# Designs tried in a protein design run: peptides against a protein of PDB entry 7BDX. Part 47

Target 1, 212 residues: chain A of PDB entry 7BDX
Amino acid sequence: EMGAAACTLLWGVSSSEEVVKAILGGDKALKFFSITGQTMESFVKSLDGDVQELDSDESQFVFALAGIVTNVAAIACGREFLVNSSRVLLDTILQLLGDLKPGQCTKLKVLMLMSLYNVSINLKGLKYISESPGFIPLLWWLLSDPDAEVCLHVLRLVQSVVLEPEVFSKSASEFRSSLPLQRILAMSKSRNPRLQTAAQELLEDLRTLEHN

## One batch from the design tools (peptide; aimed at target 1 A74, target 1 (a further copy) A76)

Design b2_p17_7 (made by RFdiffusion4)
Pose (drawn by RFdiffusion4):
Structure b2_p17_7 (pose): chain A 212 residues (1-212), chain B 210 residues (1-210), chain P 17 residues (1-17)
Amino acid sequence: as target 1 above (212 residues)
Amino acid sequence: EMGAAACTLLWGVSSSEEVVKAILGGDKALKFFSITGQTMESFVKSLDGDVQELDSDESQFVFALAGIVTNVAAIACGREFLVNSSRVLLDTILQLLGDLKPGQCTKLKVLMLMSLYNVSINLKGLKYISESPGFIPLLWWLLSDPDAEVCLHVLRLVQSVVLEPEVFSKSASEFRSSLPLQRILAMSKSRNPRLQTAAQELLEDLRTLE
Amino acid sequence: TVEENLELSAAILHDRM
């Protein structure tokens, strides 16, 4: 209970750039981010499906961990630190997104997809994520999730890699062969404007790159 | 005059999340949200045989109080704090909406309805408001108001209550059937565009979940 | 976008989706 309360407080204060700089400056953050991935992996493996039932200081603990990772990656030196020091944590995030079934732990998936988008803002972070093993199959599969907030963060991550045609050129062929053009087109007609324009903007960039 | 000027200044700065977080600790020593409800209750009681005066120092004081409550509830931890600590203030807001006759204190009713919408974004806040005494009769009473802005914010609150699970096993199935569908339909053909669109959106949501 | 992520990160536990 005490461990989760401290992680929740750290999640709250981690929204500040001044606090994020202080976390990376203290010589204990490396251990914190290594054991964070282990705790997130342990939490996901412990779930035999079901849902989560807002596990008392268990789900709030991992949510605080993913929330901290997201708030750290939201700061320039935070996403820089993560791609240099905590590359194993990035591997764990990408692995846990594929390991989590559609509809299972939706809040954890959005926090994790938010952090991957933030890390992709760093040039090395974009290279590391896009060059990870089944990255493209993972993207199109996360789009098969019924939750609209998960689809929105998958499209924002796809748009981020698509916005760097150099990195996008390495993962050619499968981007044209396997892309769920129909699902992205359906998302460009959603009554939710943020999801609708995200898919509309991604479609504009996808059609423009195939011709230009 | 001095009290209203300081409250208006606080309403201006309360649009910041940093300021909102700073306000939530101050409620301990000076019961800001406890005495806010008393001041709002005292103001409406003082309008015995009369309606609003406006441009007054007293009118802008309560407007600033309701505006501050709204700007606090607009921040996630603000609406979380209100539903945990300031449930009496939420009772007062819901009570004063029913106590105010139609056409009386229109600007105050809109600001109050905005704060209830914001608190309803929090899961517990939605339960607290929807399970409050006389809540459905209050929605009907507020929709009988001639002012379009008040009707718009009632429809926006009703839309917030209609969306999300709320157990969904006839707990929310009866809430939808008990609404003034005729008045919502009349407001769907309204000459006020903002009101017409809110009633149209609500009607789509009522039909979608039927 | 980053600001939205920060806000969503703060709101995701106690609020509606």

Design b2_p17_7_s1 (made by RFdiffusion4, then SolubleMPNN; from b2_p17_7, 9 letters changed)
Fold by OpenDDE base, seed 1:
Structure b2_p17_7_s1 (fold): chain B 212 residues (1-212), chain C 212 residues (1-212), chain A 17 residues (1-17)
Amino acid sequence: as target 1 above (212 residues)
Amino acid sequence: as target 1 above (212 residues)
Amino acid sequence: MIEENLRLTEEILTSRR
């Protein structure tokens, strides 16, 4: 209980850039983010079935951890830290996203995807995550989720790849050959306006790439 | 382990006034400080003998909690919060200081005393803690500690009382009748310069009060 | 245009429940 409470407060204050700088400026950051990955992994491995109790202390604890990572990645120095000094954490997040089933731990997946998107804001971060083994299949696996919010954040991550010529060129063949076009087309007709817009924009970007 | 790491980071960033304001501005502060008191109490009750393993996760966790309370109390809005909304925590700290033996959990006692001193910076805070049942006997109990740092922070708290006429007048009779003058005189000859100075200043203040 | 620099609090997450 106390751990969850402390982490929740830390998550709240980490929305400030100055707090992120303070966290990273200390000598405790490396250890913290190492344990963060381990804790998230342990939680996911402990799941039995597809049920996630959102109100449990354990769930809230892991949500807060994922939120902290997201807030750190929202700042330039935080991205630099994660991409240089905490690659294992990023690898863990990618792995966990692959291990979770469609519809399983939706809130956690959303937070993890948000963190990866923030990392992708920098070219170095985008290169690192997009060059991870099985990254493209992972995107399509995640895009098969029934949850609109999960799909939205996957589309955002896909768009980050598509909008970066250097990154896209490296995987263009695999991307084109495996693109779940029908799924994205279906999402462009979603009742969820955010999902609809994201899918439409991505389709427009993809059309532009086919003509070049 | 993760809880201790999160709390340690939160402690570090709570040294900032803006972070304290952020913590208190949220809806999680009350719960956090309630659990803080409970956690500290549980830790103290779990102790067997006088040994404190400073490097244990549990110890570091509780130190961080006490440090957070201290940093909150270092700010005006934090003092107001503690004195108005978290009196149970202050009562718990006073109780725990009484429950611990001389020489037991020295580092924790120091941090708790620092928090009480910070609370005492405001007249309302000073009144609240000094009017607590058994406060004067508690001061003398704590002043019997063999640790110079514990004694130093007790002397500072005593000085806060002595320097406030309104507070001192309410307890002057009990204070004068029970004052461990010989102990304070011995401390004024300490090899520890901070302890020596604090004891000397207190003795000077007490002499001034006897002539008025 | 997609939003950049996502910053989250527990309150934001709670609102999704």
Scores: peptide ipSAE 0.101, ipTM 0.820, DockQ to the pose 0.093
OpenDDE base, seeds 2, 3, 4, 5: peptide ipSAE 0.028, 0.023, 0.032, 0.077; ipTM 0.808, 0.801, 0.820, 0.822; seeds 2, 4 fail the geometry check

Design b2_p17_7_s2 (made by RFdiffusion4, then SolubleMPNN; from b2_p17_7, 9 letters changed)
Fold by OpenDDE base, seed 5:
Structure b2_p17_7_s2 (fold): chain B 212 residues (1-212), chain C 212 residues (1-212), chain A 17 residues (1-17)
Amino acid sequence: as target 1 above (212 residues)
Amino acid sequence: as target 1 above (212 residues)
Amino acid sequence: SIKENLRLTESILSDRR
């Protein structure tokens, strides 16, 4: 309980750039983000048995951790720190996104995808995550999720790859050969206007790349 | 482990006034400080058996909690919040200071005394803590501690009482009858210059009150 | 780059929805 409350407060205040700078300027940042990855991994590994109530203290704690990572990644110095000094955490997030089943831990998947998207704002971050083994299959696995918010954040991450020629050129062959075009087309007809727009924009970006 | 790391970061960033305002402006502050008191109480109750290594995750967590309370009490809005909305936490801190033996959990005692001193900057806070049952006996119990830092922070809290006529007048009879004058005189000869100065200043303040 | 400015950084307020 107390850990979840403290972590939830830390999540709330980490929305401030000055708080992110204070977190990263301390000697404790490396240890904190290392343990964050381990804690998130332990939580995902525990899900195989009990339907952990989404309202459990453990779930709330892990959501707060994922929220902190997202808020840190929203800041330029935070992205630099994560990409340089917390690569294990990024690898863990990618792994956990692969380990989760469709519809499983939707809120956590959304937060992790948001953190990866924020990391992808930095070219070095985008390179790092896109060069991860199985990255393209992971995107399509996640795009099979029934949740519209998961799919939205996947499409945003895909768009970050597509919009960066230096990154896209390395994976263009695999990307084109495995692209779930019918799934993206179905999303472009979604009742969710955010998902609909993201799918339409991605389809336009892809069409532009086919003509070049 | 993760809880202690998160709470330690929250302690570090709570040194900022803006972070204290952000903590208190949220709907989570009441719950957080309520659970803080319970957690600190549970820790102190657990000490009766095992010499909890001062380096335990639990000890570090409780130190961080006490540090957060101290930092919140250092800010005017934080003092107002604690005195109005978190009286149970203040009562708990006073109780725990009485429950701890001389030399036991010195670091925690120092942090709790620092929080009470910060609360005492507000006249309403000073009134509240000084009107607590057994407050004067508690001060003298704590002044029997062999630790110079504990004694220093007790003397500072005693000085806050002595310097406030409205508060001191209510307890002046009990205060004068129970004052460990010989102990304070011994502290005025301490090798610790901070303790020496605090004891000398308090003795001067007391002499001034005897002539009025 | 112009692209970096177009990428909306998402700060998540810990709103319990």
Scores: peptide ipSAE 0.035, ipTM 0.808, DockQ to the pose 0.051
OpenDDE base, seeds 1, 2, 3, 4: peptide ipSAE 0.036, 0.033, 0.032, 0.033; ipTM 0.808, 0.806, 0.807, 0.806; seeds 1, 4 fail the geometry check

Design b2_p17_7_s3 (made by RFdiffusion4, then SolubleMPNN; from b2_p17_7, 8 letters changed)
Fold by OpenDDE base, seed 2:
Structure b2_p17_7_s3 (fold): chain B 212 residues (1-212), chain C 212 residues (1-212), chain A 17 residues (1-17)
Amino acid sequence: as target 1 above (212 residues)
Amino acid sequence: as target 1 above (212 residues)
Amino acid sequence: MIEENLKLTESILSDRR
């Protein structure tokens, strides 16, 4: 209980750039993010089946950790730190996103995807995650999720790849060969306006790349 | 491990007034400080004998919690919050200081005493803690500690009481009747210059009050 | 353009309550 409360407060204050800089400026940041990845992994491995006690202290703790990572990645120096010094955490996030079944840990998936998206704002971060083994299959696995918010954040991450020629050119063949076009087209007709817009924009970006 | 790391980071960033305001401005502060007191109490109750695993994750976690309370109490709005909304925590700190034996949990005692001292900066806080049952006996119990830093912070807290006529007048009889003058005189001859100075200043303050 | 769409997670999670 206390751990979840403390971590939740840390998550809240990490919305400040100054606080993120303070976290990273200390000698404890490296250890903290190393343990963070391990803790998140332990939580996912402890999940027996589809039933999440979403309101458990353990779940809240892990959500707060994922939120902290996301907020750190929202800041330029935080992205630099993660990509340079906490690559294991990024690898863990990618792995956990693959380990989770469709509909499982929706909130955690969203937070992890948001962190990856924030990392992808930097070319260095985008290169790192997109060069991860199984990255493209992972995107499509995640896009099979029934949750609109998960799908939305996957589409945003896909768009970050598509809009970066240096990255997209390396994976263009695999991307085109495996693209779940029917799924994206279905999302472009979603009743969720954010999902609809994201799918439409991605389809437009892809069309633009086919003509160039 | 992860809880201690998160709490330690929260402690570090709580040195900022803006962060303290952010912690208190949320709807979670009350619950956090309630659980904080309970956690600190649970730790002290779990102490079997004089041996502290000072370097344990549990100890570090509790030290970080006490540090957070101290940093909150260093800010005016934090003192107001503690005295208005977290009195149970202040009562718990006073109780735990009484439960700990001389030489036991020295670091925790210092942190808790620092928090009480910070609270005592406000008349409202000073009144509250000084009106707590057994407060004066507690001061002398704590002053029996072999640790110079514990004794120093007790003397500073005593001085806050002595320098406030409205508070001191209410307890002056009990204070004078129980004053461990020989112990304070011994401290005024300490090789520790901070302890020596604090004891000398307190003796001077007490002499001034006897002549008025 | 991508930087403008950075929303801190706390703001998004608060909107779901």
Scores: peptide ipSAE 0.036, ipTM 0.816, DockQ to the pose 0.100
OpenDDE base, seeds 1, 3, 4, 5: peptide ipSAE 0.034, 0.035, 0.028, 0.020; ipTM 0.814, 0.815, 0.813, 0.795; seed 3 fails the geometry check

Design b2_p17_7_s4 (made by RFdiffusion4, then SolubleMPNN; from b2_p17_7, 9 letters changed)
Fold by OpenDDE base, seed 4:
Structure b2_p17_7_s4 (fold): chain B 212 residues (1-212), chain C 212 residues (1-212), chain A 17 residues (1-17)
Amino acid sequence: as target 1 above (212 residues)
Amino acid sequence: as target 1 above (212 residues)
Amino acid sequence: MIEENKRLTESILTDRP
C-alpha cells in the first residue's frame, strides 16, 4: 500500500519538467527504471489466471510506474535518457504490450503506448523501437484491441513511424504488405472523435507517402 | 525494492517547494501521510530483536518517508497541512522517538527530529507538539543519545520552544525543574562545532529568560 | 544534440489517476 501511494505521488509530480530533470539528475534513475521494468513484467505475468481487481494496490502501483515513464518521456532529456540508458525498459514495454490480450489491462496498455509515443518523438528512440523485432506485427496486434483509447495510441505511434522517412523506408515493405487498411478505415468512421481524427490523419499521411 | 526506489526519488524531488505544493494539492496527500505513520511505526516495531542492516531496502524506504515529511514541513503550507490534517503522523513521530533507544536508528531519529523542528516553525505546530503528553521528558530522553547529530536536533527543537514565550510559559515549571543543565553545558564544549553552537545558543536563550 | 521529430508537436502527459 505505501509503495503504491508513494509511486502515485511521484507520478503526479512527474508532470513537471523540473521534477523529471531532478529524477534524472540523480544517480538513482538507472536503478529505478531497471526495477520499473521488472515490476511491470512481474505484474503482467501474475495476470495469467486471476482477474486481478483493477483497483488493487498492485495495479495502481504499476499504473503509476507506467505514468512516471510516460511523463519522463514527455520531456526531451527524459526520452533521450530512456533511449540511451533504459533500453531494457523499452524492450520490456514492447514485450508486455505483446503479452497482453485484446481488452486485457487497457489502462496499462494506454499508459505504455503513451510512453512509447513520447519516446518516438526522439529520432533515436523511434529508430530503436521501430527496429525492434516484431514491432509492426505488434502494432497490428494492438490495433485489434476493442478499446478506442488503445487503438488511438497505436495509430499515433504508427503516425510517428510514417512521419519519419528515414525510419519508414526501412520497414516500408513490411508495413505496406501487412497494413490492416480495412481496420483503419473503420476507425476513421468511429464515434470516438479522437480515434476518428487519428485514423483520418494516418490515412492522409499514407496517401501522401504512396504518391511520393 | 521498487517501493524504496520510488520513495527515494520522491524524497529527492520533494526538496522543491513546487513539488511539495503539488503533493499537497492532490487528494492523495492525507492517505499518503496516514500510511507513512503506520509504515514508520511498523518498521520501528520490527527492530525489537533483529539488528536490521542499516542499508536494507526497508530502512531506506523508511528513511525516504521521514525525509519526505521533513521536506514537506520545510514549507509553510506543508507544515500547516501536517498540523491541521496529519496530527496522527506527528503523534506517531513523537511516539517512535520515545520508543527508540539511545544510539538506535540514529538516521531515522535525525530525520524525524528535523521534521518536528520544521513543524515547530509553525506556531500551531509548536503548540501541538509541545503540549503533547511527555514532550519535555522525551526531549531529555533524546538528549541522552550518544549521537551528536541527534543531540543537535533535540537542542534546536528545545530552542524552538524557548524562543516562543506563549509556548514556553505553559511548560516553564516542568522545563526548569527537569532541565539537564550539566548535559547541555557538556554539549557546549563538544568537539562538534554545530552541537557546540546550538548548546551555547540555548544556554544564552535560557539565561535571557531567567532575567525576564 | 537531441534529434526529434518536429512534426510530432505534442508529447503526452498523464494526469494522476
Scores: peptide ipSAE 0.194, ipTM 0.836, DockQ to the pose 0.048
OpenDDE base, seeds 1, 2, 3, 5: peptide ipSAE 0.160, 0.152, 0.134, 0.147; ipTM 0.834, 0.829, 0.829, 0.833; seed 2 fails the geometry check

Design b2_p17_8 (made by RFdiffusion4)
Pose (drawn by RFdiffusion4):
Structure b2_p17_8 (pose): chain A 212 residues (1-212), chain B 210 residues (1-210), chain P 17 residues (1-17)
Amino acid sequence: as target 1 above (212 residues)
Amino acid sequence: EMGAAACTLLWGVSSSEEVVKAILGGDKALKFFSITGQTMESFVKSLDGDVQELDSDESQFVFALAGIVTNVAAIACGREFLVNSSRVLLDTILQLLGDLKPGQCTKLKVLMLMSLYNVSINLKGLKYISESPGFIPLLWWLLSDPDAEVCLHVLRLVQSVVLEPEVFSKSASEFRSSLPLQRILAMSKSRNPRLQTAAQELLEDLRTLE
Amino acid sequence: NKEGLKTSPFGNKEGLK
């Protein structure tokens, strides 16, 4: 209970750039981010499906961990630190997104997809994520999730890699072969404006790159 | 005059999340949200055989109080704090909406309805408001108000209550059937565009979940 | 210099101001 309370407080204060700089400056953050991935992996493996039932100081603990990772990656030196020091944590995040079934731990998936988007803002972070093993199959599969907030963060991440045609050119062929054009087109007609324009903007960029 | 000027200044700065977080600790030593409800209750009681005066120092004081409550509930930890600590203030707001006759204190009713919408974004806040005494009769009473802005914010709150699970097993199935569907339909053909669109949106949501 | 997405324990949805 005490461990989760401290992680929740750290999640709250980690929204500040001054606090994020202080976390990376203290010579204990490397250990914190290495054991963070282990705790997130342990939490996901411990779930035999079901849902989560807002596990008392268990789910709040991992949510605080993913929330902290997201808030750290939201700061320039934070996403710089993560791609240099905590590449194993990025591997764990990408692995746990594929390991989590659609509709299972939706809040954890959005926090994790938000952090991958943030890390992709860093040039090396974009290279590391896009060059990870089944990255493209993972993207199209996360789009098969019924939750609209998960689909929105997948489209934002796809738009981020698509916005760097140099990195996008390495993962060619499968971007044209396997892309769920129909699902992205359906998302461009959603009554939710943020999801609708995200898919509309991604479609504009996808059609423009195939011709230009 | 001085009290209202300081409250208006606080309403201006309360649009910042940093300021809202700073306000939530101050409620301990000076019961800011406890005495806010008393001041709002005292103001409406003082309008015995009369309606609003406006441009007054007392009018802008309570407007600033309701505006601050709204700006605090607009921040995630603000609406979380209100539903945990300031449930009496939420009771007062819901009470004063029913106590205020139609056409009386229109601006105050809109600001109060905005704060309830914001608190309803929080899961516990939604339960607390929807399970409050006389809540459905209050929605009907507020929709009988001639002012379009008040009707708009009632429909926005009703839309917030209609969306999300609320057990869904006839707990929310009866809430939808018990609404003034005729008045919502009349407001869907309204000449006020903002009101017409809110009633239209609410009607779509009522039909979608039927 | 670019800022990323941020979260809070209490949720991320904003209200009317």

Design b2_p17_8_s1 (made by RFdiffusion4, then SolubleMPNN; from b2_p17_8, 9 letters changed)
Fold by OpenDDE base, seed 1:
Structure b2_p17_8_s1 (fold): chain B 212 residues (1-212), chain C 212 residues (1-212), chain A 17 residues (1-17)
Amino acid sequence: as target 1 above (212 residues)
Amino acid sequence: as target 1 above (212 residues)
Amino acid sequence: SLKGLTTSPYGDEKGLV
């Protein structure tokens, strides 16, 4: 209980850039983000046995941790810190997104995908995550999720890769050969307006890249 | 481990008034400070059995909680919140200061005494704590501590009572009859300059009140 | 690029944590 309450408050205040700078300026930041990755990994490993209730204190604690990582990644110094000093946490988030089955822990997946999207705003962050082993297969695995919010955040992350010529050129062959075009076309017809828009924009960006 | 790390970061950022306002403006503040009191109480109750190492994750977690309470009490809206909406936490801090033996958990005592001193800056806070059952005996119990830093923060809290005529007049008879004058005089000769100054100032304030 | 901020799951009515 108390750890989840403290972490939830820290998540709420981490929406401020000055709070993120204060967290990162302290001598505790490295240790905190190291234990964050370990805690998220331990939680995901515990799910293969028990149907853990999403509203448990442990689930709320891990959601707050993923929320803090997202808010840290939303600011320039936070992205720099994660990509320079907490790469193991980024590797852990990528691994956990691969380990989770479609429809499993949707809220946690959304937070982790939002954190990766925020990291991808920095070209160094985008290079780091896109050069991770199995990154393109991971995107398509995640896009098989039945949840529209998971799929939305996957499409946004795919768009970050497609819109950066230096990154896209390195994997363009693999991307074109494995692209789930029919799935993205189905999403462009979704009743969810956010998912519909994200799928339409990505299809327009892809068409532009095929003609160049 | 992870709960203590999150709480330690929250303590560090709670030195900002804007962070304290953000904590208090959320719908989680009441629950957090309720669980804070329960967690501090559970920790102090666990000490009667095992010699817990002061550097344990549990000790660091409870020190961070007491540090957050102190930082919240350092600002006007934080004092108002504690005195209006978290009185049970103030009652718990007073109780725990009574339950702890001289020389036991010195760091926690100092943080709790600093939080009470910060609450005492508001006349409503000073009234609330000074009207608590056994408050004057508690001050003298705490002043028996061998630690100079505990004694310093007790003398500062005693001074807050003595310097407020409306509060001092209510308990002046009990205060004069039980005053450990020889102990305070010994502290005014301490080699610790902070303790020496606090004891001298309090003795001057007391002499002024005896002539009026 | 729109920065994704997340708020504590119990705060604002917008179901975006």
Scores: peptide ipSAE 0.041, ipTM 0.810, DockQ to the pose 0.134
OpenDDE base, seeds 2, 3, 4, 5: peptide ipSAE 0.039, 0.040, 0.054, 0.036; ipTM 0.810, 0.810, 0.811, 0.811; seed 4 fails the geometry check

Design b2_p17_8_s2 (made by RFdiffusion4, then SolubleMPNN; from b2_p17_8, 9 letters changed)
Fold by OpenDDE base, seed 3:
Structure b2_p17_8_s2 (fold): chain B 212 residues (1-212), chain C 212 residues (1-212), chain A 17 residues (1-17)
Amino acid sequence: as target 1 above (212 residues)
Amino acid sequence: as target 1 above (212 residues)
Amino acid sequence: MEKGLTTSPYGDEKGLV
């Protein structure tokens, strides 16, 4: 209970850039983000295929942790910190996204995907996550999710890769050979307007890259 | 571990007035401070007369909680919140200060006393804590502590009572009849300059009140 | 690219415009 309450408050205030700087300015940031990854991993392992009640203290705690990581990654110094000093956390997030089944822990997946998207804003962050083993298969695994919010955040992350020539060129062959084009085309016809737009934009970006 | 790390970061950032306002602006503040009191009480009860290692995760967690309460009480809206909506927490802090033996949990005592001092800055807060059952005996119990930092913060709280005529007049008879004058006089000769000054100032304030 | 900020699930949907 108390840990979840404290993390939830820390999550709320971490929407401020000055609070992110204050978090990172302390000697405890490194330990905090290390234990964050371990806690998230332990939670996902404890699911044993059951959908834990999303309103449990444990669930709220892990959501707050993922939210804090997301908000830290929304700031330039936070991205730099994560990529330089908390790579294990990024690796853990990538692993957990692979371990979760389609439709499982949707809210946590969304938060983790948002954190990766924020990391991808910087070329160094984008390089790091995109060069992670199994990254391209992971994107397609996640894009198979029935949830529109999960798919939206996957498409945004795919777009971050596609829009960066230095990253896309390295993975272009694997990307083109495995691209779930029919799935993306189906999303471009979604009733969810945000998902529809993201899928359309990605399809346009991909077409532009085929003509160049 | 993770709860302690999160609370420690929340404590660090709570030194900002804007962060305190952000904490209090959420619907979770009430729950957070309720569980804070319960967690601190559970910790003190678990001590079973043993000095828990001050570096344990549990100790660090409770220190961070007490630090957050102190920092919230340092802000006007935080004092108002504590006195209006978290009286049980104030009552818990007063109780825990009575339950702890001299020399036991010095760091926690200091943080709790600092929180009460901050609450005492507002007349409403000072009235509330000073009208608590056994408040005057509690001050003298705490002033018997061998630790100079504990004694310093007790003297500051005593001074807050003495300097407020509306509060002091209600307790003046009990205060004068039970005042550990010899102990305060001994503190006015302390090698600790902060304790020495606080004891001298209090003795001067008390003399001024006897002549009026 | 717009940064994604998240709020506590109990914070008002004050849309961060």
Scores: peptide ipSAE 0.038, ipTM 0.821, DockQ to the pose 0.140
OpenDDE base, seeds 1, 2, 4, 5: peptide ipSAE 0.038, 0.038, 0.051, 0.039; ipTM 0.821, 0.822, 0.821, 0.823; seeds 2, 4, 5 fail the geometry check

